# Ledger of designs, part 164: peptides against a protein of PDB entry 6GMG

Target 1, 331 residues: chain A of PDB entry 6GMG
Amino acid sequence: DSDDRVTPPAEPLDRMPDPYRPSYGRAETVVNNYIRKWQQVYSHRDGRKQQMTEEQREWLSYGCVGVTWVNSGQYPTNRLAFASFDEDRFKNELKNGRPRSGETRAEFEGRVAKESFDEEKGFQRAREVASVMNRALENAHDESAYLDNLKKELANGNDALRNEDARSPFYSALRNTPSFKERNGGNHDPSRMKAVIYSKHFWSGQDRSSSADKRKYGDPDAFRPAPGTGLVDMSRDRNIPRSPTSPGEGFVNFDYGWFGAQTEADADKTVWTHGNHYHAPNGSLGAMHVYESKFRNWSEGYSDFDRGAYVITFIPKSWNTAPDKVKQGWP

## One batch from the design tools (peptide; made by RFdiffusion4, then SolubleMPNN)

Design b2_p12_4_s4 (from b2_p12_4, 7 letters changed)
Fold by OpenDDE base, seed 4:
Structure b2_p12_4_s4 (fold): chain B 331 residues (1-331), chain A 12 residues (1-12)
Amino acid sequence: as target 1 above (331 residues)
Amino acid sequence: KPLAPKGKQLLP
């Protein structure tokens, strides 16, 4: 029951964070302390540090999605999502592989499908596309110029995305970004915007009309990227968790990780920011904690999820929520 | 319709 969710209180603008707790390559802190860090490091608009607003604190209180929400400026729509799937591996493992002891055929197929996704290649594809978009944004002062630049860049790279429809999420993403239209944001100037990345983990077996086995063990055919583009159709993602396989078992609906626009070339050194659950200090779940994880820790995910997608959105360059370098923890 | 904000439960 989401009824126990509480908005964290305001933190003084100049309050410094307490040290984060290191844990197996992650840095962890309570949500209130993350607000302090956020105000010191990420809050800057046009170079000016700002207190996290009540609205932003309310967004943050929703947990992992709240971290992405406060940093991107909008609730995740997940329309421009990328992944990498090894079709040959999938086919070969299905043909030559065998179920483990006690593993059902459906469980085996679901596992093989999960293992056929490459999180690193999916992330690399999203970074590649974000880089192309950023080049297209750089000197474009209207949407038409941006789209023309984007098409030219894609043509030069022989990228299959050049063949996407003009109404596709790929070409419409900028115009559909609220901060692009804001006076203190992009002000309809593409050159004031930059592409940013976040990731979502979720369950493939969300179709209620499908077999119980697909809901329990995954749908091997669901949420695969399109060949050539790497685009994932996220329209069927309804935030439905995995179905229990045993009595008393329960699974989480999703996980979100914020990357932003880090320039670190080594994927393994990139930092992903995420939350454990919604903030319920007086409830059974307790206070929300925020984690800053390395890519290996993020991409590992949980048994709750069998899909990962890397999503592109846009923020104003005047925001400091997506700096080139992210330092893990505090200090 | 915009997806209603939903919280995540505790992950182990």
Scores: peptide ipSAE 0.040, ipTM 0.771, DockQ to the pose 0.132
Fold by OpenDDE base, seed 5:
Structure b2_p12_4_s4 (fold): chain B 331 residues (1-331), chain A 12 residues (1-12)
Amino acid sequence: as target 1 above (331 residues)
Amino acid sequence: KPLAPKGKQLLP
């Protein structure tokens, strides 16, 4: 199936994009036109526009993950992930709620677990942590100074993340970022880096040794955030899609949405950039389309997924792939 | 080898 993937051709650096099309509250365009917008708006390195390289175009061609890949500079590792889960709501609904007509017990429990996640609070937690990290980065010229600043900030806020192990993804995230070590990136200077956010939607019932019901309807206990920190253990996420519940039904393996470092305080006004599938202009799937969605449209997700996580990574401040303001569509 | 990035399938 991946054999039909094609790398989009190069676009001239000065070519302006065509207007985006509205689609159910989103702005939509073909991948080639997104490359044009990207070159005009997001391509800047040290204030200079850049043509999207062949390597970057190849990354982008992978679909939704490609959008996050080209903008973050690395394939998503998903190690520093946050979510919010209402345990009281979950327990109360299981106790007092009833399966709908025709709904199995496993389907009911999976649905109640999905509905007990709060996407807005999960996003807010990631933004809070990213802000703390950014403050720790600002005056740090080496990793040791960054870690000291981070611990101080967490102590001042009485944040449970202060108790994380030094080997945790939380403290190791910066040093494990390739662009931090690059001469034209961070050059080992934390003050040249900034925290950015993307989101992943995925299926909870990925354990092949679990019951068929968990694979079909979700695992209510999987991928819950740790109390106090909001950290999600993503180690069991293997990009396995939901199992079909009926013959001929198929589900997508994941969805990725790029947020970056927008400063808009109202979550509902934030813009999330994502793709529909890999680029196959001569195949059955057709050309890749890129969507710019408001948070409501992004966070709604699909029946393919019962988990959402908000992930923090880092990019050089010299990159313009995560501007303070993102405008939906074109013009 | 990092698992070859698999592209997302068509969203309904």
Scores: peptide ipSAE 0.041, ipTM 0.763, DockQ to the pose 0.122
Fold by OpenDDE base, seed 1:
Structure b2_p12_4_s4 (fold): chain B 331 residues (1-331), chain A 12 residues (1-12)
Amino acid sequence: as target 1 above (331 residues)
Amino acid sequence: KPLAPKGKQLLP
């Protein structure tokens, strides 16, 4: 419940951030200080620094999803999601592995399924696809040209995505991006847009018609990527948290991490920006904090979640919310 | 209405 949510106040455009503090390999700051950093580093439109608007501050106040929201320009739809799942590992571990002491069969299967996802390969797949999309965008001045370029690139790489339906999230993602249609955004010109990446952590056991064990320990068969494409059907993700296993236990509904369009080839050196919770400075949760985490810290996730997806969306190239290089913390 | 995450703690 976000009843205590408060929109952070405006920060002067010229106000420099205070230093971030290290926190278990992450850089951490309060949301107001992140706004200062954002204005100095990420706010630029057509090379001009901008003050974060009231609307953007309101979006940001929603916590981890707010970080992705303010930087992508839209609430995450999660339609173009990628992951990597090792089916052979999963089958082998189920067959030859054993539950740990005190672990139920359902808990064991849920854990084995979680461990069969490869976060690095999932991220790499999203980066590969984003690169293909960026090449297709580069010289395309209408959607038809973009789609033709995209199909050609996929054919050259023998990528299974070439077989996706024209109405699939893969081919429809650009046209469904509000900033693509905006006059000060893409203005219906694909060459003015670039692909960006964010990640979502969530719970697999969301089906209310399923067993209680799946809701408590995960659904081993849920949210697996399609073979060849790596696409995850996110249509069943309803932001339902893990069910408690004991009285008084509660789990978070999701986590979002913003990557953007970093060019760092080493996944371990990439920076992921995320928030802890909605901003409630006078409430029980307290002020929102923003974290800049390395991939290792981000991909580790929490026990609240057993799935990770890497999602592609688009922003105008004129926005600086997804720079090639992201420095962790401040200065 | 957009959904917000509940509070979470960072683990070492």
Scores: peptide ipSAE 0.039, ipTM 0.759, DockQ to the pose 0.144
Fold by OpenDDE base, seed 2:
Structure b2_p12_4_s4 (fold): chain B 331 residues (1-331), chain A 12 residues (1-12)
Amino acid sequence: as target 1 above (331 residues)
Amino acid sequence: KPLAPKGKQLLP
């Protein structure tokens, strides 16, 4: 219930953050202090610091999704998602593996499917595609030029994405980005935009018509990437959490992590920004905390989730919400 | 209305 959600107060533009604290290999702070950091580091529009607006603070207050929302400028649509799945590993483990003591067959199959996803390869695929898109954007002054460049780049790389339909989220993603159309954003000029990445963790067993076992232990066949492209059909993701396996057990509906456009080649050194829950300082959940995690900490996820997707969207190059380098914590 | 995550525990 979001009834206890509160919008964090405004922070003065010149207020410096308090030090972050270490938490399980992450840098952690309260949401108000993240706003201070955001204003100092990420708020810049055309090189000028901006105070986080009331609207942006309201977006942020929604927790992990709020971090991605405020930095991307839109609520995540998750349409252009990538993952990597090792089909051979999956088949081999199903054939040669055995359920653990007390593990049901459905639990075993769900676990094997989860373990057959490679988060690092999924992230690498999204970075590869984002790089191709950025090259296509660089000298394109209209959408037609962008699409032509994109098709040419894909053809040169013999990438299976070249075979996607013109109506595919892959080709329509730019035109469907609000900030692309904004006068102070892209102003319909692709060369003013850049591709950025965020990640979503979610549950595979969301089909209400499926077995209870799939809802409890995962659907091994759900949300697999298409061969060759790595695209995940996210249309069935309805933010339904894992079903409880015991009385009193409850699971979270999703997690979002913001990467942006970091240029660090080593995946393990990349920083992912995310929140724990919506801001409820006077409620049972308490104040929202923001975490800056290394890839290992982010990609590990939680038992609440058995899928990870890496999603591409776009922001104006004039925004500093996706810098080339992200420093973990403060100072 | 945008959806918000519920509370979660960090893994040690």
Scores: peptide ipSAE 0.040, ipTM 0.774, DockQ to the pose 0.144

Design b2_p12_5_s1 (from b2_p12_5, 4 letters changed)
Fold by OpenDDE base, seed 2:
Structure b2_p12_5_s1 (fold): chain B 331 residues (1-331), chain A 12 residues (1-12)
Amino acid sequence: as target 1 above (331 residues)
Amino acid sequence: LPLFPGGNSLLP
């Protein structure tokens, strides 16, 4: 019951974290200990450590989305999302492949669609776009200058994003970022902002007007990236979980992983921070745990999800929630 | 925000 959610208590600013525990290639800790790490490593504003506020602790308490929320400074809107889909693979597997024993046609098509997404290429596309955006931000002191720079960068790279509408999530993302407008944030100065990345795992079969099979096994046509741009229309993502295929089966609605702005070129070495569930220390779910996973561990996802998207947002450069280097675990 | 009741992830 969501009623069991508790806001983690404040941790002293100078309290050092306990060691993280290894968990299947991940580093794991309880949420309270993550707060300690966060205060030591990620809390810095203009180079000064900050205690995680009650509001931030409350955000964090929501689980996986809470990790992204506290580090990005806003609840994820997921509007600027990227993925990679191998259409040729999809078509070929549908044509030449066969359902497994006991697999329905709908299950087969859903599985083939899921397998046709390339998480690494999706992530790479988001990183590429974030890099372009960061170049556009660097010397822009107003939004107009940023947009002009962005268009020039895209033109130079012959990027299909140059053809996006001015009202698209791509061009509107900065202006729609609360921290961009904040006095202690961007203060309407693009050069004070940087692009950051997080990922969302979710279910494709969310359309209640669709067949039950699509809700159970996935919608092969849903949430595909646009050719050339890699943009995913996330407007139909309503955080609806996969429908049960058997009595008593239940699925989670989403998972969020925080990457930030790591400069590690090898995707496999990048660290993704995420939570398991909302913090319910006195409830059936128990205390929230935070995981720092390598890309492989993150991108594997769960059977609850058949889509992954890599989302770009912005944070002030003065924040240290997205450092160039992220160390897994503690110490 | 139309979060599921409590807006919480429920990953096991």
Scores: peptide ipSAE 0.038, ipTM 0.774, DockQ to the pose 0.143
Fold by OpenDDE base, seed 4:
Structure b2_p12_5_s1 (fold): chain B 331 residues (1-331), chain A 12 residues (1-12)
Amino acid sequence: as target 1 above (331 residues)
Amino acid sequence: LPLFPGGNSLLP
């Protein structure tokens, strides 16, 4: 029951973390110990360590979304999302493939659609776009200069995003970021901001008006990226979980992973930070745990989800929640 | 900030 959620207590600013536990290529710790690490490594504002505030601890207590929330400074809106879908693979597998033994046609189509998404290419697209945005931000002191720079960069790369409407999530993302407008944040100066990335895993079959089969096995046509841009329309994502396929089966609604702005060129070496569930130390779920996973471990996901999106947002450069290098675990 | 419905994450 969501009523069992508890805000983790404050940790002393100088308290060092206990060692993380290795778990099949991941590093794992309890949420209280992550707060200690966060204060030592990620809490810096203008080069000064900060204690995680009560508000930030409350955000964090919501689980996987809480990790992204505390590090991005806002609840995820998921408006600027990217993915990669292999249409030729999808069509070929539908035509030439066969359902597995006991697999329904709807289950087969849902599985083939899931397998036609390329998580690595989706992530690379988001990184490419974030890099373009960061170049556009670097010397722009107002939004107009940023937008002009962005259009020039996209034109130079012959990127299809140059044709997006001025009101699109792509061009409006910076102005819609609260920390951009804050005096101690961007202060309306684009050059004080940087692009960051997080990922969301979710279920495609969320349309209540669709067939029961789509809700159980996925909607093959839902949440596909637009050709050329890679943009995913996330407006239909309402955090609805997969429908049970058998009595007593239950699925979770989403998973969020924080990447930030790591400069590691090898995708397989990048670190993704996420939580297991909301913090309920006195409830049946128990204490929240935080995981630092490699890309392979993150991108594998769970059977609860058949879509992955890579989302761009912005944070002030004065924040240290998205460093160039992330070390897995502690020490 | 209004939390979207299902704002609490749960992983098995």
Scores: peptide ipSAE 0.039, ipTM 0.779, DockQ to the pose 0.131
Fold by OpenDDE base, seed 1:
Structure b2_p12_5_s1 (fold): chain B 331 residues (1-331), chain A 12 residues (1-12)
Amino acid sequence: as target 1 above (331 residues)
Amino acid sequence: LPLFPGGNSLLP
């Protein structure tokens, strides 16, 4: 029950973390210990460590989304999302493939669609776009200059994003970022901001007007990226979980992973930070745990989800929640 | 955006 959620207590600023524990190739710790690590490593504003505020601790207590929330400074809106889908693979497998023993046609189609998404290519597309945005931000002192720089960068790269409407989430993302407008944030100066990335896992079969089979096994046509741009329309994502396929089966509605702005070129070496559930130390779920996973562990996801999106947002450069290098675990 | 009161439930 969501009513069991508790805000973790404050941790002293000088409190060092306890060692993380290995868990299936990832590093794991309890939320209070993550707060200690966060204060030592990620809390810096203008080079000074900060104690995690009560508000930030409250955001964090929401679980996986809380990790992204506290590090991005806002609740995820998921407007600027990217993925990669192999249409040729999808068509070929549907034509030449066969359902497994006991697999329904709908289950087969849903599985083939899921397998036709390339998580690595989706992530690389988001990183490419974030890099273009960061170049456009670098010397722009107002939004007009940023937009002009962005259009020039896209034209030079012959990127299909240059054809997006001015009202597109792509062009409006910066001005819609609260921290861009804050005096101690961007202060309306694009050059004080940087692009950051997080990922969301979710279910494709969310349309209640669709067949029960789509809700159980996925909607093969839902949440595909637009050709050329890689943009995913996330407007239909309402955080509806997968429908049970058997009695007693239940699925989670989403998972969020924080990447930030790591510069590691090898996707497999990147670190993704996420939580297991909301913090309920006195409830049935227990204390929230935070995981630092490699890309392989993150991108594998769970059977609860058949879509992954890589989302771009912005944070002030003065924040250290998205450093160039992230170390897995502690020490 | 609807803040889900409990965030994500139990992940496997």
Scores: peptide ipSAE 0.040, ipTM 0.782, DockQ to the pose 0.139
Fold by OpenDDE base, seed 3:
Structure b2_p12_5_s1 (fold): chain B 331 residues (1-331), chain A 12 residues (1-12)
Amino acid sequence: as target 1 above (331 residues)
Amino acid sequence: LPLFPGGNSLLP
């Protein structure tokens, strides 16, 4: 029951984490121990470690989204999302491929669409764009300067994003970031901000007006990236889970993974932090666990989801929630 | 906002 969610207690600022447990190529720990790690490694504001506040602990308690929430400083809006879709592969497989034994046509099309997304290329696109944004931020002391720099960078790279409307999530993302406007954050100075990345897994078949088959097996046409830009229109993502295909089957509505601003060039070596569910130590779900996964483990996802998006947001450079290097587990 | 006040359900 949603009423079973509990805010984890405060951890002493100097309490060191217990060792993480290896789990299927991931590092796993209980949420309380993650708070200890977070305070030692990620909590720093202007170089000083901070105790995780009650508000931050409450955000974290929401599960996978809570990990992204506490580290980004805001609830995910998911507006600036990127993916990569191989349209030729999709068309060719639909034309030349065949449903598996017992697979319906709708199931086949949904599967082929899912398999036509390239998680690595989607992630790479987000990293590329984040890099461009970071260059545009570096010497910009007002939003106008940032936008001008961004347009110049995009023009130099012949990037299709240069053609986006000024009201596009791409150009409006910074001004819509609360921490950008905060006195102790960006203070309206773009040069005090940096781009960061998180990922969302979700279900494509969320349109209630669509066929039951699309809700069960996916909507092959939904949440595709725009050609050239890689932008995904997330406006139709309403956190609706996959519909059950058999009696008693149930699916989760979403998963979130935090990457931040790691500089590791090899995607396979990047670390993604995520939670299993909301914290319910006295409920049926139990205590929340936090996982630190390699990209392979994160990008694999679950059968609950047929879409992955890589989202850009911004945090103040004074925060250490997105360090250049992330170590998996503890110690 | 999460579909439920408690956030996401159990992930496998």
Scores: peptide ipSAE 0.038, ipTM 0.776, DockQ to the pose 0.150

